# Designs tried in a protein design run: peptides against a protein of PDB entry 5IXI. Part 74

Target 1, 141 residues: chain A of PDB entry 5IXI
Amino acid sequence: TPLLDASSLEYLFAQGQYDLVKCLAPIRDPKTEQDGHDIENECLGMAVLAISHYAMMKKMQLPELPKDISYKRYIPETLNKSIRQRNLLTRMRINNVFKDFLKEFNNKTICDSSVSTHDLKVKYLATLETLTKHYGAEIFE

## One batch from the design tools (peptide; made by RFdiffusion4, then SolubleMPNN)

Design b2_p20_1_s1 (from b2_p20_1, 8 letters changed)
Fold by OpenDDE base, seed 5:
Structure b2_p20_1_s1 (fold): chain B 141 residues (1-141), chain A 20 residues (1-20)
Amino acid sequence: as target 1 above (141 residues)
Amino acid sequence: DPWSEEAAKKYKEKFLSKFY
């Protein structure tokens, strides 16, 4: 794995977020029903990473974030459309899972500064590579 | 139930363990 300098990492992280959300880097096809669920959870994780990075850059605590914070703008648009088609109970559960994930990540990892913005970018890009079909093959080879 | 509390907890712990 090549060592990326700070400028390159910043660029790749920004582009990676755009590519994921706009489905320019489409998520891989699930092999099983459980695999499909794992993929969706990974996408929620990506949203947590992106939001946490934003919060850290703005020096904002979780209570300072908008109360209506959502994963919708941080996951693939195709997945977002799929979730909107599901019943109310399922959508509520997904939202609860995400909010709990974000809260715990913020309280137990971000608040004590054990994770830096650099770490978040690395984790985001590494996950993006495994989550999508062919993204990052040349970058992380 | 894929969206059960137990399933979510398992994934969350797996994901967050890389940062602890």
Scores: peptide ipSAE 0.303, ipTM 0.837, DockQ to the pose 0.603
Fold by OpenDDE base, seed 4:
Structure b2_p20_1_s1 (fold): chain B 141 residues (1-141), chain A 20 residues (1-20)
Amino acid sequence: as target 1 above (141 residues)
Amino acid sequence: DPWSEEAAKKYKEKFLSKFY
């Protein structure tokens, strides 16, 4: 991976979030049904990273975030649309999974101050490269 | 069930392992 200065990393992180959500960098095609579920969970993970970065930049703890904080604004729009078409029980389960991810990540990583905003940007971009079809050439090549 | 508690645990551990 190339060495990036702070301003370049900030730009790439912001652009990467936009590209993922707007599907300008579409997620890769699943090879199997299990792979499809892995992809969706990776997207939830991306939401956790994005929200955590936001919280850290605002100097907010998880309990200080809005009670209705959701993954919806931080995942690909296509996936969001797909989830909204699923039955209520499934949507509830997905939300529970996400909230558990966010809580666990906050408790064991952010609250311990073991991860910086810099680390979150790097991890986000690295995951974005593996999650999407053709993204990454501008960053890692 | 991909959204069961046990499945969620597996996915969570996989994701969190990137930061440990």
Scores: peptide ipSAE 0.307, ipTM 0.841, DockQ to the pose 0.694
Fold by OpenDDE base, seed 3:
Structure b2_p20_1_s1 (fold): chain B 141 residues (1-141), chain A 20 residues (1-20)
Amino acid sequence: as target 1 above (141 residues)
Amino acid sequence: DPWSEEAAKKYKEKFLSKFY
């Protein structure tokens, strides 16, 4: 695994977000039904990382963020379309899960200042490698 | 239920463990 400096991480992090959302780095195929659920949770986790990074860069905390903050712009477009087709109750549950993840991550990690933006980029890229079909070879091989 | 509180808790703990 090659060493990545700050500038390289910044570029790869930005590109990785774009590739994930635009499905240029498509998420892997689920092996089982449970694996499919795990993949969707991973996508919500990616949204938490991306939003937290954004908030830290803007010197904002959760109470200062818009109350209608959503995962929609931070997950694969294919998944977003799939979620929109689900019933209201399911969509509410997904939203609750996301908000809980974001709140817990912010309270336990961001507000505690135990994690830097550098750490978030590293975690994002590492997760992106395991989440997608072919991503990572150009970065870690 | 895949979107139950129990399922969310399990994954949340797994997710957060990456930072601790």
Scores: peptide ipSAE 0.307, ipTM 0.840, DockQ to the pose 0.672
Fold by OpenDDE base, seed 1:
Structure b2_p20_1_s1 (fold): chain B 141 residues (1-141), chain A 20 residues (1-20)
Amino acid sequence: as target 1 above (141 residues)
Amino acid sequence: DPWSEEAAKKYKEKFLSKFY
């Protein structure tokens, strides 16, 4: 893969987040029902990465983040709308999964300083490539 | 159940293992 300088990586990371949320880079079509569930979980994972990156850049710990922090602003808008239409119990379970994921990632990775903001950007873009249709072909050739 | 604790744990471990 081509080498990216820091400024280019920062730009691509920011643009990638925008493209994912605004569905400019649409998520791939599921091959099976289970694949669809995996895609939704990957989206939650993308939210965890984005939030963790934000927290690290602001030098904030997880308890310092707003208590009402959610995946809603970090996943595709189409998926967010779909989740809103599901029953209360399902939505609660999704929230629990996300919050647990975020907490675990923070405690076992971010707090240990084993992952840098650079690593998060690379992971985000790499996941975005596999999650979406025809995205990042010029980067991950 | 895709949103069960067991399913979520399995996916979480798979995702997080890439950072360890």
Scores: peptide ipSAE 0.311, ipTM 0.842, DockQ to the pose 0.657

Design b2_p20_1_s2 (from b2_p20_1, 9 letters changed)
Fold by OpenDDE base, seed 3:
Structure b2_p20_1_s2 (fold): chain B 141 residues (1-141), chain A 20 residues (1-20)
Amino acid sequence: as target 1 above (141 residues)
Amino acid sequence: DPYSKEAAEKYKEKFLSQFY
């Protein structure tokens, strides 16, 4: 795989976020029901990475984040539409799982500074390659 | 339930292991 410098990572990270949310890089088709669940979990992970990166860049602590912060603007629009069609209990569970995930991960990023913004961008792009149908060929081949 | 606490913790550990 090619070596990516800081400027390249910044560009690809920004473009990758846009492509994922707008479904220009569509998520892959699930092979099984469990695979579908794994895909949704990966999307939530992508949201955690994106939000944590944003918070670090803005030098925001956990208490400074909006209480109603959510994954909605950071996941594929198709998945967001699917979640909105699910019942209230399911949506509440997804929200709780995400908030817990974000809180714990931010202990390793914003609070402890154990993970850098560079690490977040690398993980985001690597996950984006495996999560989407055709993304990554121009970057990793 | 794919959104249970157990399922979430399982994925979370997998996710966090990438940064160890």
Scores: peptide ipSAE 0.365, ipTM 0.835, DockQ to the pose 0.599; fails the geometry check
Fold by OpenDDE base, seed 4:
Structure b2_p20_1_s2 (fold): chain B 141 residues (1-141), chain A 20 residues (1-20)
Amino acid sequence: as target 1 above (141 residues)
Amino acid sequence: DPYSKEAAEKYKEKFLSQFY
């Protein structure tokens, strides 16, 4: 990341979001059941990063974010489809976990401004590299 | 339960630690 200039980071971050959601950069296969759960949590984390970055770029505060904001547009479409097939209780738990996660993270981004948009892009791309099967070939090869 | 409060807190702390 130290070798990436601001323009490159901006482009890669935007493209990475698109690739993840559209499954052009598919998430890796889980090695175990627990690994599968870890992958889903990482996807929720990616949604938190993306939403927080959006809010910061729009200079929005926490109360200004939609109360029904969801991870659905910020996770792989395959995972979104899988979650929609789960029972109501499970979906409610996922929603609650995500909302709590987003709220706490935004205290450090929007409220405290302790985390910059640069930090969010770096973390997003770093996680994307480990989360997906072959992402990074265009960048590092 | 992978979506329990305990599991969520564990991952949250792990994730947030990257920004400490």
Scores: peptide ipSAE 0.363, ipTM 0.835, DockQ to the pose 0.611
Fold by OpenDDE base, seed 5:
Structure b2_p20_1_s2 (fold): chain B 141 residues (1-141), chain A 20 residues (1-20)
Amino acid sequence: as target 1 above (141 residues)
Amino acid sequence: DPYSKEAAEKYKEKFLSQFY
């Protein structure tokens, strides 16, 4: 297991966000319908990590974030397109689930700093490896 | 319902447990 220096970790985190959203690192194929739902939840989790990291870097509390903060810019574009095609009630539920998730996680990050920006980067990259097709194989082998 | 409150809380709890 390789140890990454701070500059390498910062670079990989930034690149990983770009690769996930732009689908350059495509998400893995679901094995079942439930697996597909788990993948979507993981993508929402990735959005929570990315937004929380952004907020911490900007030294912003949750109330200081935009009122219309959304997962849309932090998940794979393919998934975003899929969600847009779902009915209004489903989209409302997804948004409510995400906002609740973000609020709860920020109690562990911005509010008490029990989770560092370093922890967020590590978790993001680790999840990215398991979520996508063959991403990071050369790094995490 | 994969987006129910119960399903969301189960995943959230599993996700957060990594930072306990």
Scores: peptide ipSAE 0.363, ipTM 0.835, DockQ to the pose 0.647
Fold by OpenDDE base, seed 1:
Structure b2_p20_1_s2 (fold): chain B 141 residues (1-141), chain A 20 residues (1-20)
Amino acid sequence: as target 1 above (141 residues)
Amino acid sequence: DPYSKEAAEKYKEKFLSQFY
């Protein structure tokens, strides 16, 4: 695996976020129904990573973030569209699950400074490689 | 149900364990 300097890592992280959301790096096809659920969960995890990274870079605590913060801008647009078509109760549950996830991640990792912005970028890109169809070869080969 | 409390908690723990 080639070594990436800090500037390259920052660039790839930013570009990876854009590629995921805009579906330029499309998510892989699910093999089973459960695999589809896992893919959606991974997308929510990606949103947690992205938001947490943003908060850390801005030196903001979770309560300082907008109260209406959501996964919507941090997941693939195709998935976001799919979720919007689900019934209200399902959407409410997804929102609640995500908020709890973000809060838990912040409390257990960011607040105690056990996770750095570097760690978040590495994890994001690594997950992006496994989540998408063709992404990662140019980075890890 | 992929968004049940149990399923969400299971995935959350799996996700968080990578940072412990």
Scores: peptide ipSAE 0.363, ipTM 0.837, DockQ to the pose 0.648

Design b2_p20_1_s3 (from b2_p20_1, 8 letters changed)
Fold by OpenDDE base, seed 5:
Structure b2_p20_1_s3 (fold): chain B 141 residues (1-141), chain A 20 residues (1-20)
Amino acid sequence: as target 1 above (141 residues)
Amino acid sequence: DPYSEEAAKKYKEKFLSQFY
């Protein structure tokens, strides 16, 4: 397991966010319907990590974030398009799930600093490897 | 329902456990 220096980690984290959202690193094919739901939850988790990292870097707490903050810009574009095609009730539930997740996670990041920006980058890249098709194989082998 | 409160709570707890 290779250890990444700070500059390399920063670069890979930024590139990884871009690759996930732009679907340059496409998410893996679901094996079952439940697996598909798990993949979507992982994508929401990735959005939580990305937004929390942003907030920490800007030294902002939850009340200081935009009131209409959303997962939409932090998940794969293909998934975002899929969600927009679902009925209103489903979209409302997804939004509520995300906002609750973000609020809870920020209690451990921005509020008490028990999770560092370094931890967020590592978790993001590690999850990206398992979530996408063959991403980071040369790095995590 | 994969987006029910129970399902979301279960995933959230699983996700957060790696930061304990």
Scores: peptide ipSAE 0.363, ipTM 0.837, DockQ to the pose 0.589; fails the geometry check
Fold by OpenDDE base, seed 1:
Structure b2_p20_1_s3 (fold): chain B 141 residues (1-141), chain A 20 residues (1-20)
Amino acid sequence: as target 1 above (141 residues)
Amino acid sequence: DPYSEEAAKKYKEKFLSQFY
């Protein structure tokens, strides 16, 4: 695996976020129904990573973030559209799951400084490679 | 249900364990 300097990592992380959301790096096809559920959960995880990275870069605590912060801007637009078409109770549950996930991640990893922005970028890109079609071959080979 | 409390908790723990 080629070594990436800090500037390259920052660039790839930013571009990866854009590619995921805009579906330029489309998510892989589910093999089963459960696999589809796992893919959606991974997307929520990606949102947690992205938001946490943003918060850390801005030196903001979770309570300082907008109270209406959501996964919507950090997941593939196709998935976001799909979620919007689901019933209210389902959408509420997804929101609760995400908020709990974000809070727990922040409390257990960011607040105690056990996770760095570097770690988040690496994890984001690694997950992006497994989550999407054909992404990352030029980076991880 | 992928968004049940148990399913969400299981995934959350799996995700978090990668940073411990």
Scores: peptide ipSAE 0.362, ipTM 0.840, DockQ to the pose 0.670
Fold by OpenDDE base, seed 2:
Structure b2_p20_1_s3 (fold): chain B 141 residues (1-141), chain A 20 residues (1-20)
Amino acid sequence: as target 1 above (141 residues)
Amino acid sequence: DPYSEEAAKKYKEKFLSQFY
């Protein structure tokens, strides 16, 4: 991975979030059904990273975030549409999984400051590269 | 079920371990 300065990293992180949500950087095709589930979990992980980064930048603790905070605005729009079509029980489980994940990760980021905003941006972009079909070509080639 | 408690726990642990 090329060495990026702070300004470049900030730009790429912002652009990467936009590209993922708007499906300009489309997620890779699943090889199996289980692979598809792994891809969805990675997308939820991306949402955790994005929200945690936002909270840290605003110097807010997790309880200070809106009560109805959700993954919906931080995952690919195509995936969001797919989830909305699933039954209530499934959607409830997804919400519970996400909330638990966010809470646990908050302990590592905001609560004990073990993870920096820099770390979050790097992890986000690295995951984006492996999660999507073509992302990274303009950066690493 | 990909969103079972066990599956969720496994993924969470895998994800968090990258920051240890």
Scores: peptide ipSAE 0.366, ipTM 0.838, DockQ to the pose 0.618
Fold by OpenDDE base, seed 3:
Structure b2_p20_1_s3 (fold): chain B 141 residues (1-141), chain A 20 residues (1-20)
Amino acid sequence: as target 1 above (141 residues)
Amino acid sequence: DPYSEEAAKKYKEKFLSQFY
């Protein structure tokens, strides 16, 4: 795989976020029901990475983040539409899972500074390659 | 339930292991 410098990572990270949300890089088709669940979890993970990166860049602490911060703007629009059609209990569970995940991960990023913005971009792009149908060929081949 | 506490814990550990 090619070596990506800081400027390349910044560009690809920004473009990758846009492509994921707008479904220009569509998520892969699930092979099984469990695979579908794994895909949704990966999307929530992508939201955690994106939000954490944003918070670090803005030098925001956890208490400074909006209480109603959510994954909605950071996941594929198709998945967001699907979640909105699910019942209230399911949506509440998704929200709780996400908030817990975000809180714990931010302890490793914003609070402890154990993870850098560079690490977040690398993980985001690597996950994007496996999560989507065709993304990554131009970057990793 | 894919969004149970157990499922979330499993994925979270998998996710965090990438940064160890």
Scores: peptide ipSAE 0.374, ipTM 0.842, DockQ to the pose 0.601; fails the geometry check

Design b2_p20_1_s4 (from b2_p20_1, 11 letters changed)
Fold by OpenDDE base, seed 5:
Structure b2_p20_1_s4 (fold): chain B 141 residues (1-141), chain A 20 residues (1-20)
Amino acid sequence: as target 1 above (141 residues)
Amino acid sequence: DPWSEEEAEKYKKKFFSQFY
C-alpha cells in the first residue's frame, strides 16, 4: 500500500466512492456463485464504511441520520438493481442484516472512537482494489 | 443466498477483524 498524504487520500476516497456507485469502476465478474456472494458482501461492507465515515464527518450518531438511510446509494447501481429484483423476504433480510451491521460498527467508530476516518478511507480503498477489475492498480502503484 | 444470516455473521467477523 502506498503511503498517501491526507489530501491525496481524501481525494481518492471521494472519487472511489463515486466511481464504484456509478459503475465507472465496475466490480469484477464472479467466478462462482460463492464468489458472487463474496462480492456482494464486500459491497455491503463498503457501504458500512462509507456511511460510518459520513456520520463521523458530520459528528452525528446513527439516530441523528435520516431514518431511511440504506446501502442503496452506497453500492454499485447494478447491484442495487439486482437486489430490487429479488423477492420481498430476501430484501427484508438484507435490510435487517445491514441495519444491525451498521449499528454494531457505529459502536466501534463513533461511540468508542476505536476506528478513525483515516482508517475507514484506507480500508475502503483497499477493498475497492480487490473488488474492481483494474481500478485498484491505478491507486496503489 | 448471499446474505443469509449465517454468511452475514461470518462476513461480519471477517470485516471487524480488519480493525481489531
Scores: peptide ipSAE 0.521, ipTM 0.902, DockQ to the pose 0.645
Fold by OpenDDE base, seed 4:
Structure b2_p20_1_s4 (fold): chain B 141 residues (1-141), chain A 20 residues (1-20)
Amino acid sequence: as target 1 above (141 residues)
Amino acid sequence: DPWSEEEAEKYKKKFFSQFY
């Protein structure tokens, strides 16, 4: 895996977020039904990483973030559309799980300063490479 | 079902293990 300087990593992270959400880097086709679930789980995890990075860069704690913060703006638009078409109970569950997930990640890592913004960017890009069809050539070999 | 209670917990463990 190539080593990237800070400026290159920042650029790739920003571009990767945009490409994922706008589906310019489309997510890979699932091989099985469970694989599809895993893909969606990873997308939601990507949202946790992105939001956490934003909060850390702004030196904000989770309570200072908007109360209605959600995954919706941080996942592929196609997946967001799919989730919106699911039944109310499913959507409520996903929302609740996400909020708890974000809170837990904040309490166990961000607040303890055990995870840096650098770590988040690396994890985000690594996940992006495995999650999408054609991405990561400039990051990983 | 995506992010069922079981799947969510399993994924969270996998997710957090990347940072611990």
Scores: peptide ipSAE 0.522, ipTM 0.903, DockQ to the pose 0.642
Fold by OpenDDE base, seed 2:
Structure b2_p20_1_s4 (fold): chain B 141 residues (1-141), chain A 20 residues (1-20)
Amino acid sequence: as target 1 above (141 residues)
Amino acid sequence: DPWSEEEAEKYKKKFFSQFY
């Protein structure tokens, strides 16, 4: 795997977020029901990475973020639509888990400074490669 | 469903382990 400089990584991270959300880099088809759950879990994890990166770049703690912060703008639009069609209890659970997850991760990124923005971008792009059907080909060409 | 009580904990452990 080629080493990416900071500027290239920043660009790829920004483009990757856009491609994931807009489904330009569509997520792979699940092989099993559990695989489908794993894919959706990873997508929600991607939202944690993206929001944490945003917060770190803006030097803001979670309380300073919008009160209605959610995964909705940071996951594939197709998945967002799917989740919105699920029952209220399921959606509430996902929201609660996400908020707790984000809070815990915020403590380890912004508060503890144990994770850098660079680490988040690398993790994001690495996960994107595993989640999507064809993403990464342009990087390794 | 994604992030059931069991799946959420399992995934969180997997997620955080990368940063330890």
Scores: peptide ipSAE 0.519, ipTM 0.904, DockQ to the pose 0.607; fails the geometry check
Fold by OpenDDE base, seed 1:
Structure b2_p20_1_s4 (fold): chain B 141 residues (1-141), chain A 20 residues (1-20)
Amino acid sequence: as target 1 above (141 residues)
Amino acid sequence: DPWSEEEAEKYKKKFFSQFY
């Protein structure tokens, strides 16, 4: 596994977010229906990581973040379009679960300072590699 | 659908365990 300095990690993290959202690093094809659910769950988890990292870098807690904070701009655009086509109750559930998830994770990261921005970037890139077809193979070899 | 009540709880536990 190659060593990544702080600058390289910051670059790869930023690029990885862009590649995921813009589908330049497309998510892998699901092997089963449950695998499809797992992929979408992980994408939403990636949004939690990205937002938490942003908040930590800006030294902001949840009350200081925009009230309309959402996963929408932090997940693959294809998944966002898919979710928007689902029924109201499903969308409400996803929104509610996400907000609760973000709040709980915020307490563990920003408030407790038990997780660093470095940890978030590493986890993001590691998860990105597992979610996408061929992304980041050389980074973790 | 992603994050049904059961799946959400299971996933959250898996997710958080990576940071403990």
Scores: peptide ipSAE 0.520, ipTM 0.905, DockQ to the pose 0.586

Design b2_p20_2_s1 (from b2_p20_2, 10 letters changed)
Fold by OpenDDE base, seed 1:
Structure b2_p20_2_s1 (fold): chain B 141 residues (1-141), chain A 20 residues (1-20)
Amino acid sequence: as target 1 above (141 residues)
Amino acid sequence: MDILPNEEELKKQFEKFFSF
């Protein structure tokens, strides 16, 4: 892959987040029902990466983040709308899984100081490439 | 529709996020 300077990576990361949430970079079409579930779960993973990056930039630990932190602002708006239409028990389960994933991610990567903000940006953009339709082809040949 | 598989499958799905 081409070398990106720090400013370019920062810009692409910010733009990628915006494009994912606003559905300007639409997620790929599922091939099966299970594939659809996998895609939605990857969106939750993207939210974990974005939140972790935010926390690191603000020099905040997970306990210092707002208690009502959620995936809602970090996933595609269409998916968020879909989730809101699901029953209460399903929504509760999704929230719990997300919180558990965020906690586990923090414990296994962020707390060890083995992951930098640079790593998070690269991982985010790389995942975005596979998750969305025709995104980042000019960057990741 | 519930988007979540069982716990073990979930762990496998998210394993790639822990690799840098």
Scores: peptide ipSAE 0.277, ipTM 0.803, DockQ to the pose 0.732; fails the geometry check
Fold by OpenDDE base, seed 2:
Structure b2_p20_2_s1 (fold): chain B 141 residues (1-141), chain A 20 residues (1-20)
Amino acid sequence: as target 1 above (141 residues)
Amino acid sequence: MDILPNEEELKKQFEKFFSF
Protein backbone atom coordinates (compact mmCIF):
# COMPACT_ATOMS: atom_id res chain seq x y z
CA THR B 1 0.00 0.00 0.00
CA PRO B 2 1.51 3.27 -1.12
CA LEU B 3 1.92 6.08 1.36
CA LEU B 4 -0.37 8.98 0.57
CA ASP B 5 0.51 12.49 1.59
CA ALA B 6 -2.15 14.66 3.19
CA SER B 7 -3.02 16.46 -0.03
CA SER B 8 -3.40 13.26 -1.99
CA LEU B 9 -5.58 11.73 0.68
CA GLU B 10 -7.77 14.81 0.80
CA TYR B 11 -8.21 14.71 -2.96
CA LEU B 12 -9.02 11.01 -3.04
CA PHE B 13 -11.49 11.37 -0.21
CA ALA B 14 -13.33 14.21 -1.93
CA GLN B 15 -13.30 12.42 -5.26
CA GLY B 16 -14.42 9.19 -3.65
CA GLN B 17 -17.44 10.86 -2.10
CA TYR B 18 -18.37 12.37 -5.43
CA ASP B 19 -17.89 9.10 -7.27
CA LEU B 20 -20.01 7.17 -4.80
CA VAL B 21 -22.90 9.63 -4.77
CA LYS B 22 -22.92 10.16 -8.52
CA CYS B 23 -22.59 6.42 -9.10
CA LEU B 24 -19.38 6.90 -11.05
CA ALA B 25 -18.09 4.27 -8.69
CA PRO B 26 -21.12 1.99 -8.76
CA ILE B 27 -21.84 -0.20 -5.78
CA ARG B 28 -21.13 -3.86 -6.27
CA ASP B 29 -23.83 -6.26 -7.37
CA PRO B 30 -25.43 -8.13 -4.50
CA LYS B 31 -24.80 -11.85 -4.43
CA THR B 32 -27.94 -12.52 -2.39
CA GLU B 33 -30.89 -10.63 -0.99
CA GLN B 34 -29.11 -10.42 2.33
CA ASP B 35 -26.02 -9.11 0.59
CA GLY B 36 -28.12 -6.37 -0.94
CA HIS B 37 -29.38 -5.50 2.49
CA ASP B 38 -25.83 -5.35 3.79
CA ILE B 39 -24.77 -3.12 0.91
CA GLU B 40 -27.50 -0.61 1.72
CA ASN B 41 -26.45 -0.62 5.35
CA GLU B 42 -22.85 -0.04 4.39
CA CYS B 43 -23.90 2.93 2.29
CA LEU B 44 -25.51 4.42 5.38
CA GLY B 45 -22.25 3.82 7.18
CA MET B 46 -20.43 5.74 4.49
CA ALA B 47 -22.82 8.62 5.08
CA VAL B 48 -22.00 8.57 8.78
CA LEU B 49 -18.29 8.76 8.02
CA ALA B 50 -18.79 11.63 5.61
CA ILE B 51 -21.00 13.62 7.97
CA SER B 52 -18.69 13.01 10.90
CA HIS B 53 -15.75 14.21 8.85
CA TYR B 54 -17.69 17.32 7.94
CA ALA B 55 -18.56 17.94 11.57
CA MET B 56 -14.95 17.59 12.65
CA MET B 57 -13.75 19.95 9.96
CA LYS B 58 -16.29 22.51 11.10
CA LYS B 59 -15.46 21.82 14.76
CA MET B 60 -19.10 21.02 15.41
CA GLN B 61 -20.62 18.47 17.72
CA LEU B 62 -23.59 16.39 16.67
CA PRO B 63 -26.14 18.58 18.47
CA GLU B 64 -24.84 21.55 16.52
CA LEU B 65 -25.49 19.90 13.18
CA PRO B 66 -28.68 20.75 11.33
CA LYS B 67 -31.64 19.04 12.94
CA ASP B 68 -32.64 17.60 9.60
CA ILE B 69 -29.24 16.15 8.77
CA SER B 70 -29.76 13.17 6.51
CA TYR B 71 -27.99 10.46 4.59
CA LYS B 72 -29.64 11.54 1.34
CA ARG B 73 -26.75 13.56 -0.04
CA TYR B 74 -24.13 11.07 1.06
CA ILE B 75 -25.34 7.82 -0.50
CA PRO B 76 -25.52 6.68 -4.11
CA GLU B 77 -28.22 8.48 -6.04
CA THR B 78 -29.62 5.18 -7.21
CA LEU B 79 -30.04 3.99 -3.63
CA ASN B 80 -31.56 7.29 -2.59
CA LYS B 81 -34.06 6.99 -5.42
CA SER B 82 -34.90 3.46 -4.33
CA ILE B 83 -35.46 4.54 -0.74
CA ARG B 84 -37.73 7.40 -1.79
CA GLN B 85 -39.94 4.88 -3.55
CA ARG B 86 -40.50 2.88 -0.38
CA ASN B 87 -43.48 3.46 1.88
CA LEU B 88 -43.54 6.16 4.53
CA LEU B 89 -43.08 3.84 7.47
CA THR B 90 -40.02 2.27 5.91
CA ARG B 91 -38.51 5.65 5.15
CA MET B 92 -39.15 6.78 8.70
CA ARG B 93 -37.50 3.66 10.04
CA ILE B 94 -34.45 4.14 7.84
CA ASN B 95 -34.12 7.74 8.95
CA ASN B 96 -34.41 6.82 12.61
CA VAL B 97 -31.90 4.02 12.29
CA PHE B 98 -29.48 6.33 10.56
CA LYS B 99 -29.81 9.03 13.19
CA ASP B 100 -29.26 6.51 15.94
CA PHE B 101 -26.18 5.20 14.20
CA LEU B 102 -24.79 8.68 13.67
CA LYS B 103 -25.34 9.51 17.31
CA GLU B 104 -23.74 6.32 18.51
CA PHE B 105 -20.80 6.70 16.18
CA ASN B 106 -20.09 10.24 17.29
CA ASN B 107 -20.41 9.35 20.96
CA LYS B 108 -17.98 6.46 20.70
CA THR B 109 -15.45 7.92 18.29
CA ILE B 110 -15.62 11.68 17.73
CA CYS B 111 -16.48 12.77 21.25
CA ASP B 112 -13.76 10.58 22.68
CA SER B 113 -11.23 12.22 20.36
CA SER B 114 -10.09 8.76 19.41
CA VAL B 115 -10.65 9.31 15.71
CA SER B 116 -9.01 11.89 13.47
CA THR B 117 -10.13 13.25 10.13
CA HIS B 118 -7.27 11.25 8.66
CA ASP B 119 -8.71 8.06 10.11
CA LEU B 120 -12.13 8.85 8.68
CA LYS B 121 -10.73 9.42 5.21
CA VAL B 122 -8.77 6.19 5.29
CA LYS B 123 -11.77 4.24 6.54
CA TYR B 124 -13.99 5.82 3.92
CA LEU B 125 -11.69 4.99 1.03
CA ALA B 126 -11.02 1.49 2.28
CA THR B 127 -14.74 0.83 2.57
CA LEU B 128 -15.36 2.39 -0.81
CA GLU B 129 -13.04 -0.12 -2.41
CA THR B 130 -14.94 -3.07 -1.00
CA LEU B 131 -18.35 -1.53 -1.57
CA THR B 132 -17.92 -0.60 -5.22
CA LYS B 133 -16.97 -2.47 -8.37
CA HIS B 134 -13.17 -2.62 -8.08
CA TYR B 135 -12.84 1.08 -7.35
CA GLY B 136 -9.50 2.22 -6.02
CA ALA B 137 -7.69 -1.01 -6.70
CA GLU B 138 -5.26 0.88 -8.87
CA ILE B 139 -4.60 3.34 -6.06
CA PHE B 140 -4.11 1.08 -3.08
CA GLU B 141 -2.41 -1.95 -4.66
CA MET A 1 -37.65 -3.21 3.16
CA ASP A 2 -36.32 -1.96 6.45
CA ILE A 3 -32.56 -1.75 6.49
CA LEU A 4 -32.02 -2.81 10.09
CA PRO A 5 -34.43 -4.53 12.44
CA ASN A 6 -33.11 -2.98 15.64
CA GLU A 7 -30.25 -1.08 17.21
CA GLU A 8 -28.50 -4.20 18.38
CA GLU A 9 -28.26 -5.49 14.86
CA LEU A 10 -27.14 -2.05 13.75
CA LYS A 11 -24.25 -2.11 16.17
CA LYS A 12 -23.29 -5.55 14.99
CA GLN A 13 -23.50 -4.61 11.33
CA PHE A 14 -21.43 -1.47 11.77
CA GLU A 15 -18.91 -2.79 14.25
CA LYS A 16 -16.21 -2.38 11.64
CA PHE A 17 -16.93 1.35 11.48
CA PHE A 18 -15.88 1.71 15.11
CA SER A 19 -12.48 0.20 14.46
CA PHE A 20 -9.72 2.44 13.20
Scores: peptide ipSAE 0.280, ipTM 0.802, DockQ to the pose 0.713; fails the geometry check
Fold by OpenDDE base, seed 4:
Structure b2_p20_2_s1 (fold): chain B 141 residues (1-141), chain A 20 residues (1-20)
Amino acid sequence: as target 1 above (141 residues)
Amino acid sequence: MDILPNEEELKKQFEKFFSF
């Protein structure tokens, strides 16, 4: 990965979030059904990173976040639309899994270790490269 | 497609997110 100054990294992180959500950097095509599950899980992970970064920037702890915090604004719009078309039980399941992951991530990574906003941005961008079809050449090449 | 059913399997897949 290239060495980036703080302002450049902040810009790339913000742009990467926008590109992922707006599907300007579309997620890669699944090769198998299991790969499809992995991709969706990866998107939820990206949402956790983004929300955690937001919380840290606002100097908020997880319990202080809005009770209705959701992945919806932090995943690709196409995936969000797909999830909304699924049955209620599935949507509840996804929401529960996400909230559990967010809680676990906060406890095991944010609270239990020294993770900076810089680390979150780097992790986000690195994951974005592998998650999307052709993204990353702009950042890491 | 559905999200993985349990937290343990999810945690395994998300181990990459816990390392920096």
Scores: peptide ipSAE 0.278, ipTM 0.806, DockQ to the pose 0.691
Fold by OpenDDE base, seed 5:
Structure b2_p20_2_s1 (fold): chain B 141 residues (1-141), chain A 20 residues (1-20)
Amino acid sequence: as target 1 above (141 residues)
Amino acid sequence: MDILPNEEELKKQFEKFFSF
């Protein structure tokens, strides 16, 4: 894996977020129902990484984040549309799972370790590569 | 599709996100 300078990493991270959300880097097609499950969960994970990065950049702690914090702006728009078509109970469940993950991530990683914004960007881009259809293969190979 | 519902399954699924 090539070592990216800070400026390049910042650019790629910003572009990667945009590409994922706007579906310019579409998520891979699920091979099974369980695979589809995993893909959606990974998208929620990507949202947690992005929100955590934002919070760290703004020097905000989790309790200071808006109480209505949501994954909606941090996942692929196609997935967001799909979720909105599901029944109310399912949508509530997804919201709860996301909030639980965000809290857990904050407690077990952000607060307990020396995780930096740099680490979050690297993790985000690495996950993006595996989640999407061959995105960034030339960068991280 | 439903997202994995409970914390234990969530932790297992997202184990890779806790490793840096």
Scores: peptide ipSAE 0.261, ipTM 0.797, DockQ to the pose 0.668; fails the geometry check

